# Ledger of designs, part 107: peptides against a protein of PDB entry 5Z08

Target 1, 168 residues: chain A of PDB entry 5Z08
Amino acid sequence: RQKDEWAKKTSSLMKQLDWFIGEHLGAMLAAEELGGPVVGELMEIDPDDLSAGFNAHGKLKKATSQPDLDRRQRRIDDIWGPQDEQGQAHKRKRGADEALAASAEMRDLIEQLMNKLVEAGGDNSATYVEIPRESAAARFLVRSKVAMFHPNDARRLRLVDFGRDLDD
Target 2, 222 residues: chain B of PDB entry 5Z08
Amino acid sequence: GLPRLIDAIEEASKIPAKRRQTPIKPTIEKLTTHLYTHGASPDSLLRLADLLTLRNHLDQASLAAITRNLYPSSTVSDEVVLRFIGALGHGQLKPTLALQALFLRWLVMVYHLLENPGVLGQVYGVLFDLLDTAAIRPQLCHLLALVTRRKHVRPFRIQAILTLSRQTGGDPNLTGLLRVFKNYYPEIIVGDATKGRASAFKHPDPQWRQHLDEIQQRRSEA

## One batch from the design tools (peptide; made by RFdiffusion4, then SolubleMPNN)

Design b2_p15_2_s3 (from b2_p15_2, 10 letters changed)
Fold by OpenDDE base, seed 1:
Structure b2_p15_2_s3 (fold): chain B 168 residues (1-168), chain C 222 residues (1-222), chain A 15 residues (1-15)
Amino acid sequence: as target 1 above (168 residues)
Amino acid sequence: as target 2 above (222 residues)
Amino acid sequence: SVLEMLARYLAEALA
């Protein structure tokens, strides 16, 4: 029973994370990769905002589209957009393609990080993913305190082991 | 007068110090005293800009002394500005980075006397691309803070400042420049890069400013 | 899936 509830909760969180990556984070990461603003603060993805996705009965609360983030992103796109209508359409399309690419990169990076964590079998030295570049995705995970770089090699990234750091 | 002093220094600048018949230091002291007392006309400024920016046999102490006393008695032309901008960066024929920092400081202090402040906006990219040069970064950020307009605040430049800020451990001058950018686009997310202490870009030399104002006032009375 | 583990990890950290 507890394992099944945990599996359902996990699956739901994954769907929410995938949604968040696709709908919000991908565009922000794409903006950063294009030389836009760094997604700075922890969006405190208020664990309560991610958790607010779950009501007391484990049902997904409608992701309150934080209208402010979408409005900010739109404003950024509007500010940096070409002034002509054709240029705006091309730039919107390019921006959408870049957001999709950034979303894919973030998903892939998360997948690699988690696969390495599982494969390592508790050996922290084996949990590092080699990253080809310091991407916006990698920087975001580090800023969010979800991942950390190897102390001597910024090309090696691992998930933070919350289990060990909480027990110490 | 000032033109004769410049003539003597120009001729001496062509000859290595060891081959000069007379020490140049007394002539430099006369020049700097004259500049301190009367300032430099537009024509004299151009000639002095050439002496300061072109490779010659003048010693660094003399060049620094001239730069510290380079009070304009009138306006500063685009040509004079462009001589100093052209002298920035790395290269065997360029002035030392220490002297370049003095030139940037001078441009900050005389910014209000430029005939066309827009000239610096035209070379904005050249200035911006030098931000990685640590030795001139403080003065360069200050100048960019004065020059920056909405048209210069571009996504790639925002990212470049943010990247450089991370690489430098949050240089206060870069944080200050990023705040200037944010004034044009408040929606720029600066994250932890702006939580640090930012430079306020205060006037670098209040005494120099006061003395400049005295020289400029005498021109208005003549 | 890695997303499931992250979700688990997040679920465990939030639990």
Scores: peptide ipSAE 0.022, ipTM 0.252, DockQ to the pose 0.011; fails the geometry check
Fold by OpenDDE base, seed 5:
Structure b2_p15_2_s3 (fold): chain B 168 residues (1-168), chain C 222 residues (1-222), chain A 15 residues (1-15)
Amino acid sequence: as target 1 above (168 residues)
Amino acid sequence: as target 2 above (222 residues)
Amino acid sequence: SVLEMLARYLAEALA
């Protein structure tokens, strides 16, 4: 009975988390990856407000494409460039695609972190996920105090131990 | 007068110190005394900017002394500003980073005397791209804090400051600049990066300011 | 905060 109630509660929470990632967090993480504001404690920023705020007509000087910028960051000029009507539609679509990608990365990262925690069987050294890059998703989880980096290796991320033994 | 002193220093600057027939130090002292007493005209400022920014045989102490006494008697032209901006960054032909920091400090202190403050806004990208240079970062952040307008606050620059802030362990100058950005876009979430100590970007030298004001007042009475 | 909710959700899901 208690296990079933816990399983139902967990399932409900996971659905709510998935919804939150898809509807809100993904867009904000995408904005951060695109060089926008960092997602902090105040999540009250409507993605639409973020997009509207940055529409101010500053002359985009052609940023000299430094080759080492993250692929998402290279697209900042394309995303924040001059708005013609066709450019707005493409910009909106691209923004949606980046939000979807960020949502997928967040979901995948959470899944990996959770799986490693379960697999580790209480060994904290085995709970680390190797991340290919410091993503907005990874940074968000660290800022949220949900995850932490390995002290000596920022490519290794683990969930914070919330002090609950996963009862076998 | 000041032009003759500049002429003598310009000629001496072409010659290595070991090959000079006369010590330049007494002429530098006369120049700095004159600058302290009367300031520099726009024409003299341009000539002095070239002496300070172009590679020559003047010693660093002399260049620093001139910079510390570079009181404008009038306005500061775009051309003078651009000489100092052009001297920033890394390169064998560029002034030392220590001297560049003095130039940035000078630009902060004379910002209100610029003929066209917008000129700094036009070169905003050049200034911003130098934020990774630790030796000039404090003065650079202060100058950027004065120059920043809404048009300059772009996503990539927000991210760049945030990234650099993380890499530097939360440099107070970067935190201060990020607060300036947040004034234009309150929705910028800085998280813990703004909870730290931020620079207030106070005037770097109140005594220098007071003396500048005295020089400027004498011009208005003439 | 949304972060606290996320943390709570993750904590409860991992519990």
Scores: peptide ipSAE 0.024, ipTM 0.246, DockQ to the pose 0.014; fails the geometry check
Fold by OpenDDE base, seed 4:
Structure b2_p15_2_s3 (fold): chain B 168 residues (1-168), chain C 222 residues (1-222), chain A 15 residues (1-15)
Amino acid sequence: as target 1 above (168 residues)
Amino acid sequence: as target 2 above (222 residues)
Amino acid sequence: SVLEMLARYLAEALA
């Protein structure tokens, strides 16, 4: 029963994460890779958006289109908005391709990190994933305090075990 | 009034949600509405700080909602500050890291209302030692950026941030904090860690600030 | 769960 609820909740969260990666994070990570703003610096994530984001049933409440989200998106769009029409299409396409690539990299990285965490069975030393590069995705997860680099090896990344603090 | 709402929530906080006779949510909503409208007195802030920082049966959403509406109507005492600082870090009896991040954000937003800003300087070491705690680092760096004075900028702390910056792939918040350190000691060679992006430590919530200012203005007129 | 925290964190980081 608890495992099934955990599995359902995990699945719901993974879907939300996947959506978030695809719709938002990928573009921001791509922007970071392209020399744009670092993910998390620009996003004053109102905790209310999080609390509003997940209803009691784990559904992302659609952020009511408060004009400020549009302004933030506009500011992001204004910061990233292509100047010239022809340069816009190529920049949009390149940006979309980079966003897709970043999304895929992020998904794969999260999956690997989660798999290693599960496989490690509580052994923190076994939870490290080898990363080919210090990607924006990896940096984001580390900045996001979701992951940690190995102290002596920046090619080794693991999830932060938050579980110890939650089950207590 | 606010004290009666706090009384009701304190009593409810002692009881597991499943055993409560009445839902607490309506009372939390009344509290948050009151806080939004009037702010919290120093005495009410202390009581609310205890509700937020001590282990009880309140749900995380309620605790977060209270924290987001925790507008001081007056000053913030050292005791209130120390309650929030004491709630930081890892441990079974401590609030969630998400809630701790909200507390740190709150401290940033009310920093100018502290009765004694020096209190944070006294606990600087405690705050600094939490920089490895990833989940709170952004807000912690912001708070440290406000609190840091020349006396706090020590070689071992410079080295600690540099080391942690390398370990974190150049966390912009750490880079921002290093820039603050460099303001006190321009000769600090931060190497490539400063070439990265740094957090500007902007106010976390301009609307919250504006609303706080409105609450504070009512106090000055009274 | 770590995933909830991750999802919350990511939602908080990306909101």
Scores: peptide ipSAE 0.021, ipTM 0.326, DockQ to the pose 0.082; fails the geometry check
Fold by OpenDDE base, seed 3:
Structure b2_p15_2_s3 (fold): chain B 168 residues (1-168), chain C 222 residues (1-222), chain A 15 residues (1-15)
Amino acid sequence: as target 1 above (168 residues)
Amino acid sequence: as target 2 above (222 residues)
Amino acid sequence: SVLEMLARYLAEALA
């Protein structure tokens, strides 16, 4: 019963989260992955502004150049390249594709984090998810204080369990 | 200085009150006195936002006292705003609704100091969805009244306020928010829901505002 | 729940 209510609430929340991820966060995370504003430094990114370019006054906090970010970053320059109508359509499509990818990554990460939390049965050491990279999604969850990196291993991420983290 | 006081409170917040070797109350009083005198820097403000919004062993009176003295000496970052927004609503890990009301009141009072007021517009839906929570509704409506732009005034939200207004017997804060909506869309038929007393959304604490202005002036002179 | 908090936080951050 409680598990079912939790599952229903989780499902409803996951739907809201899924909607939220799909409609807003995915684009923002994609923007962050693409060297845009860090999610949590929520600029009013109008979806249309995501298509139009971060104007020069958005502090491009240079995401620290991890080499694999370079490929996504180069793709931004292609997304933000010359304003030909065809270029804008490709840019919008690519922005949408990156937003979808970021959305999928966030969804997957949340699912993994939740699954590990449930599976751990209260063992905090077992709640860590191995992350292949420090993604915008992972960073967002950490900045949000929803997740924490392992103190000795930045490849391990867990949900914050405020009840247990205070008792340990 | 303020960072050391925050350090001490952060450490104490990890420990249940009954297990603390030293009373935290004197340190809280020092913190609140410092905040009242000097305000909080952006960095300190973020740390304090974490202390206020994350579940810890600090007592409600201490959290309320910190919140009441949470004068920004500078701007308020999006990150700080999002900490307070993330603390809203129901849940075992959420702050009390009383404390959430203080957070919303604080956001109203510091709205002009936000680095990016648009951040609240981005979380508009979440704020709006909490309108059914009676304990925070007055402050929430006030904040929404500040945040609302034309893009937020949607048919479903209009209908939601109208429905909630009927269910609440015409809460003046909801009537006030409907008037804000009507400013963007005069054609909104609010019916009898607007005939009631509406909140004017006046500044919640003029003394707090004055003191904030004094703290902010010192920054401009430095 | 952490999920509720996350979903709300996320819903709040993206709304």
Scores: peptide ipSAE 0.021, ipTM 0.272, DockQ to the pose 0.052; fails the geometry check

Design b2_p15_2_s4 (from b2_p15_2, 9 letters changed)
Fold by OpenDDE base, seed 1:
Structure b2_p15_2_s4 (fold): chain B 168 residues (1-168), chain C 222 residues (1-222), chain A 15 residues (1-15)
Amino acid sequence: as target 1 above (168 residues)
Amino acid sequence: as target 2 above (222 residues)
Amino acid sequence: DVAKILARFYEEALA
């Protein structure tokens, strides 16, 4: 009985989490990944300033110098630029595709993190998932204090064990 | 009990060491033994915070010994936190930088026991402005890494860390803090943190942590 | 665990 109630509660919570990722979080993560605001804040920072990035001197790189900036700026311009009707439909479709991709990435990352925690059997060294890139999803998990990066390797991410994380 | 030991130390702290009728060291040892065994209540923590942060005639070794044994038996109040924060920086009336580093280390180790972790976020600017003080920078960066939220990560602070990092030859603690900031501003270029140039901000004292957990567990059983 | 994850997601995304 108690195990069945726990299983039902866990299943219900997983459905709510999946719903939240798909209906809300995915679009916000996609916006962050495309160089938009970080999830949860309309940054008062000029999008142009964000797209430029911060150089080693902490100065905003002027948008003109890096070709990857042109792609992100084009994506920002595609997201925020003048809405011609045909441009709007392509923009909406691309935005929807990016939101779906971000939702899928977040779901997969959470699943991998949970699976590794179970497989590790209490060995903290075995709880890390290797991430191919620092994504908006990975950063969101870290900001939320749900995951943490390996102290020496930012390509390794683990779930915060709310019951045991006192032992590192 | 602990209150009587604190009373004796408070009275002794008003008198220069050369004018004391009795040696204070045995009383300090009794206090530190009691703190190690039972921890400090919120009321005792406040009194001890005043002894540690206010200018008095206690010797630095005694103050350091008390700080190293300052195990909370319960929670840490905002008032206690603010006493330690108010003691930071340069000034003739402030504790030594060595003692300030111990206070910051203590705040890191008891961060999970704060009644209101948000209090440190309210004084974030005060903490951040002390990053140029080399003697406390390691512990300060660790504390800031715990406290930092989106509202604190601003362009001027990003620039300040980058500038200070260059001036210090790439202090690994500053690089570690910048890595925390990158979670909120992904466009921040952090130098190759994978090559051992960033602090991991590990728990400063695993033995102290284990002993704190034992003290805290006794409270949950009472 | 899932409840804690969801709560933290709401706090970070909707704050």
Scores: peptide ipSAE 0.472, ipTM 0.780, DockQ to the pose 0.060
Fold by OpenDDE base, seed 4:
Structure b2_p15_2_s4 (fold): chain B 168 residues (1-168), chain C 222 residues (1-222), chain A 15 residues (1-15)
Amino acid sequence: as target 1 above (168 residues)
Amino acid sequence: as target 2 above (222 residues)
Amino acid sequence: DVAKILARFYEEALA
């Protein structure tokens, strides 16, 4: 009986988490990935200033020809640029596709993190998931204190064990 | 008990070492032994925080020994935290920078026992402005890495760390703190953090943690 | 665990 109630409660919470990711968080993560505001931050900073990024000198990097910055800037321009009426429908579709992709990435990442925690049997070295890139999803998990990067390898992420870390 | 030991040390702290009728060292040893065995209650922590942070006639070795054995048996109040924060920086009335580093290390090690972790967030600016003090920077960066939230990550602080990082030749603790900031501002270019130039902010004393856990466990069983 | 994850997500996304 108690196990069944716990299982039902856990299932209900998982459904709520999935719903929150799909209905709210995915779009916000997609906006962050596209160079928009970081999730939960109403950035008063001009998106153009943020798109430039901070160089090692702390100056706003002028949009230099780095292909990844150009992709982000293009994505920002695609999101914020003056698009004609036909551009709005494509923009909405693209935004929806990016939100779906971000939602899927977050779900997959959470699943991998949880699976690795179970598989590791208490070995912290085995709890790390290798991530192909530092995504908005990964950063959000870290900001939320749900996950932690490996101290020496930003490509490795682990779930924070709330059961052990809070009771210990 | 612990209160009587604290009373004796408080009284002795008012008197210069050369004018004490009795050596304080045996009483300090009894105190540190008691703290190691039982930890300090919230009330005892406050009294000890005052002894550690206020100007008195206790020697640096005694103050360091107390700090190294300052195991909370329960929670750590905002008042205790604020005593240690108020003791940071430069000044004739402030503890030595070596002792301040021990206080910051202590705050890192007991961070999970704070009654209100938000209290450190309220004094974030005070902590951040001390980053130029090399002697306390390692522990300060570690504490800031724990405390940092979105509200603290601001362009002026990003720039300040970047500037200080250049001035220090790339202090790994500053690079580690920038890596924390990058979670909120992904456009921050953190230098060769991947090449071991960033601090990992590992627990500063695993043995101390283990012993703290044993003290805290005894509280849960009582 | 899931409840804590949800709570932290709400705090980080909506705060």
Scores: peptide ipSAE 0.473, ipTM 0.780, DockQ to the pose 0.059
Fold by OpenDDE base, seed 5:
Structure b2_p15_2_s4 (fold): chain B 168 residues (1-168), chain C 222 residues (1-222), chain A 15 residues (1-15)
Amino acid sequence: as target 1 above (168 residues)
Amino acid sequence: as target 2 above (222 residues)
Amino acid sequence: DVAKILARFYEEALA
């Protein structure tokens, strides 16, 4: 009985989490990936400052190197560009596709993190998931204190065990 | 009880050690033993914070001993936090930098017991501006790593930490804090040479944590 | 665990 109630409660919570990711979080993560505001506050950081990035000297890179900036800037311009009806439909579709992609990435990342925690059997060294890139999803998990990066390897992410892991 | 011990120490703190009629050390030992066994109530914490942060005639060893045993039995009020924050920095009336480092370490260890964690966010600028003080930098970076939110990650602070990191030859605590900033500002470039040298900001004292948890559990059962 | 994750997500995304 208690196990069944726990399983049912866990299943219900997983559905709620999935719903939240799909209906709300995915779009916000997609906006962050596209160089928009980081999830949770309209950063008063000028999008141009975000696009320019910071060099190793802590100075805003002047937007001199065009090509990769051009893809993000094109994505921002594609997200905020002119109001033609066809442009708006393409823009809405692209925004929806990016939100779906971000939702899928977050779901997959959570699943991997949870699976690794279970598989590790208490070995913290085995709880790390290798991430191909630092994504908005990964950063969000870290900001929310749900995950943490390996101190020496930003490609390794682990779930925070809320019962044990603030210390390990 | 604890209030009477604090009363005795408060009175003794007003008098230079050479002019005291009775040695204070036995009273400090009783206080630290009591704190270790029972923790400090919010009211007692405030009084102890004043003893620790205000200039008085207590010796550094006694102040350090009190700080090391400053287990909250319940929550930590904003007022207590602000006493410790107000004691930071340089000045003739400020505690020693060694004692300030202990205060910052204490704030890290009791962060989860703050009545309002947001109070540290309100004084974020004060904490951040002290990062140039090498003696307290490790604990400051750890505390800032806990406190940092999006609103704190501003271009001028990013530049400041990068500049300070260069000036210090890549202090691992600054690199660790910069990694926290990168979570809120993805475009921050953390140099590859620093990747292997970031602080993880682990709990500074697992034994202290365990003992704190035991004190906190006794209160929930009462 | 899932409840805590969800709570943290709400706090970080909506606060």
Scores: peptide ipSAE 0.475, ipTM 0.781, DockQ to the pose 0.067
Fold by OpenDDE base, seed 2:
Structure b2_p15_2_s4 (fold): chain B 168 residues (1-168), chain C 222 residues (1-222), chain A 15 residues (1-15)
Amino acid sequence: as target 1 above (168 residues)
Amino acid sequence: as target 2 above (222 residues)
Amino acid sequence: DVAKILARFYEEALA
């Protein structure tokens, strides 16, 4: 009975998590990946300052015509630029596809992180998932304190074990 | 009990060591033994925080010994946290930088026991402005790595860390803190963390953690 | 665990 109730509760929570990822978080993550605002950031930072990035000297790289800036700017312009009607449908579809992709990435990453935690049997060294890239999803998990990077390897991510906090 | 030991140490702390009729060392040893065995209640923590942070006639070895055994039996109040934060920096009335480093290490180790972790976020600026103090920088960066939220990651602070990193020849702790900032500001270029150039901010004392967990567990059973 | 994840997601995304 208690196990069944726990299973039902867990299933319900998983559905809620899946819903949240699909309906809200995926679009925000996609926007971040496309060079939009970081999820949950009220853009107090001038988008121009964000786009310029910080060089190793902490100076805002002046938006010099670097070709990579053009790609991000195109993506920002694709998201925020004056949308002509025909361009809007293709952009909306692309935005929806990117949101779906981001949602799928987040779901997969959470699943991998949970699976590794279960498989590790308490060995913290075995709980790391190798991530192909530092994605918006990975950063969001870390900001949320749901995951943490390996101290010496930013390609390794592990779930924060919440279960060691006292079962209230 | 612990309160009586604290009373005796408080009274002794008012008197220069050369003028004490009774050696305080045996009382300090009793205190540290008690703390190791039972931990400190919130009230005792506050009193001990005052002994550790306020200028008195206790020797540095005694202060360090108390700090190393400062196991909370319960939670850590904002008031206790603020006493330790207020003790940071330079000045004749401040504890030694070595003792400040121990306080910061303690705050890292008890971070999960804070009644309000947000209190450290409120004093983030105070902590951040101390990054130039080399003696406390390792523990300070570790604490900041725990405390940092989006609201703290601002261009001026990014620039400040980058500048300080350059000035220090790339302090691994600053690089580690920049890596934390990168989670909120992806455009931050962090040097190759894979080559051991960034601090991992590992728990500073696993044995201390284990012993703390044992003390905390006893409270949950009571 | 899932509840904590969800709570943290809400906090980070909506706060």
Scores: peptide ipSAE 0.478, ipTM 0.785, DockQ to the pose 0.060

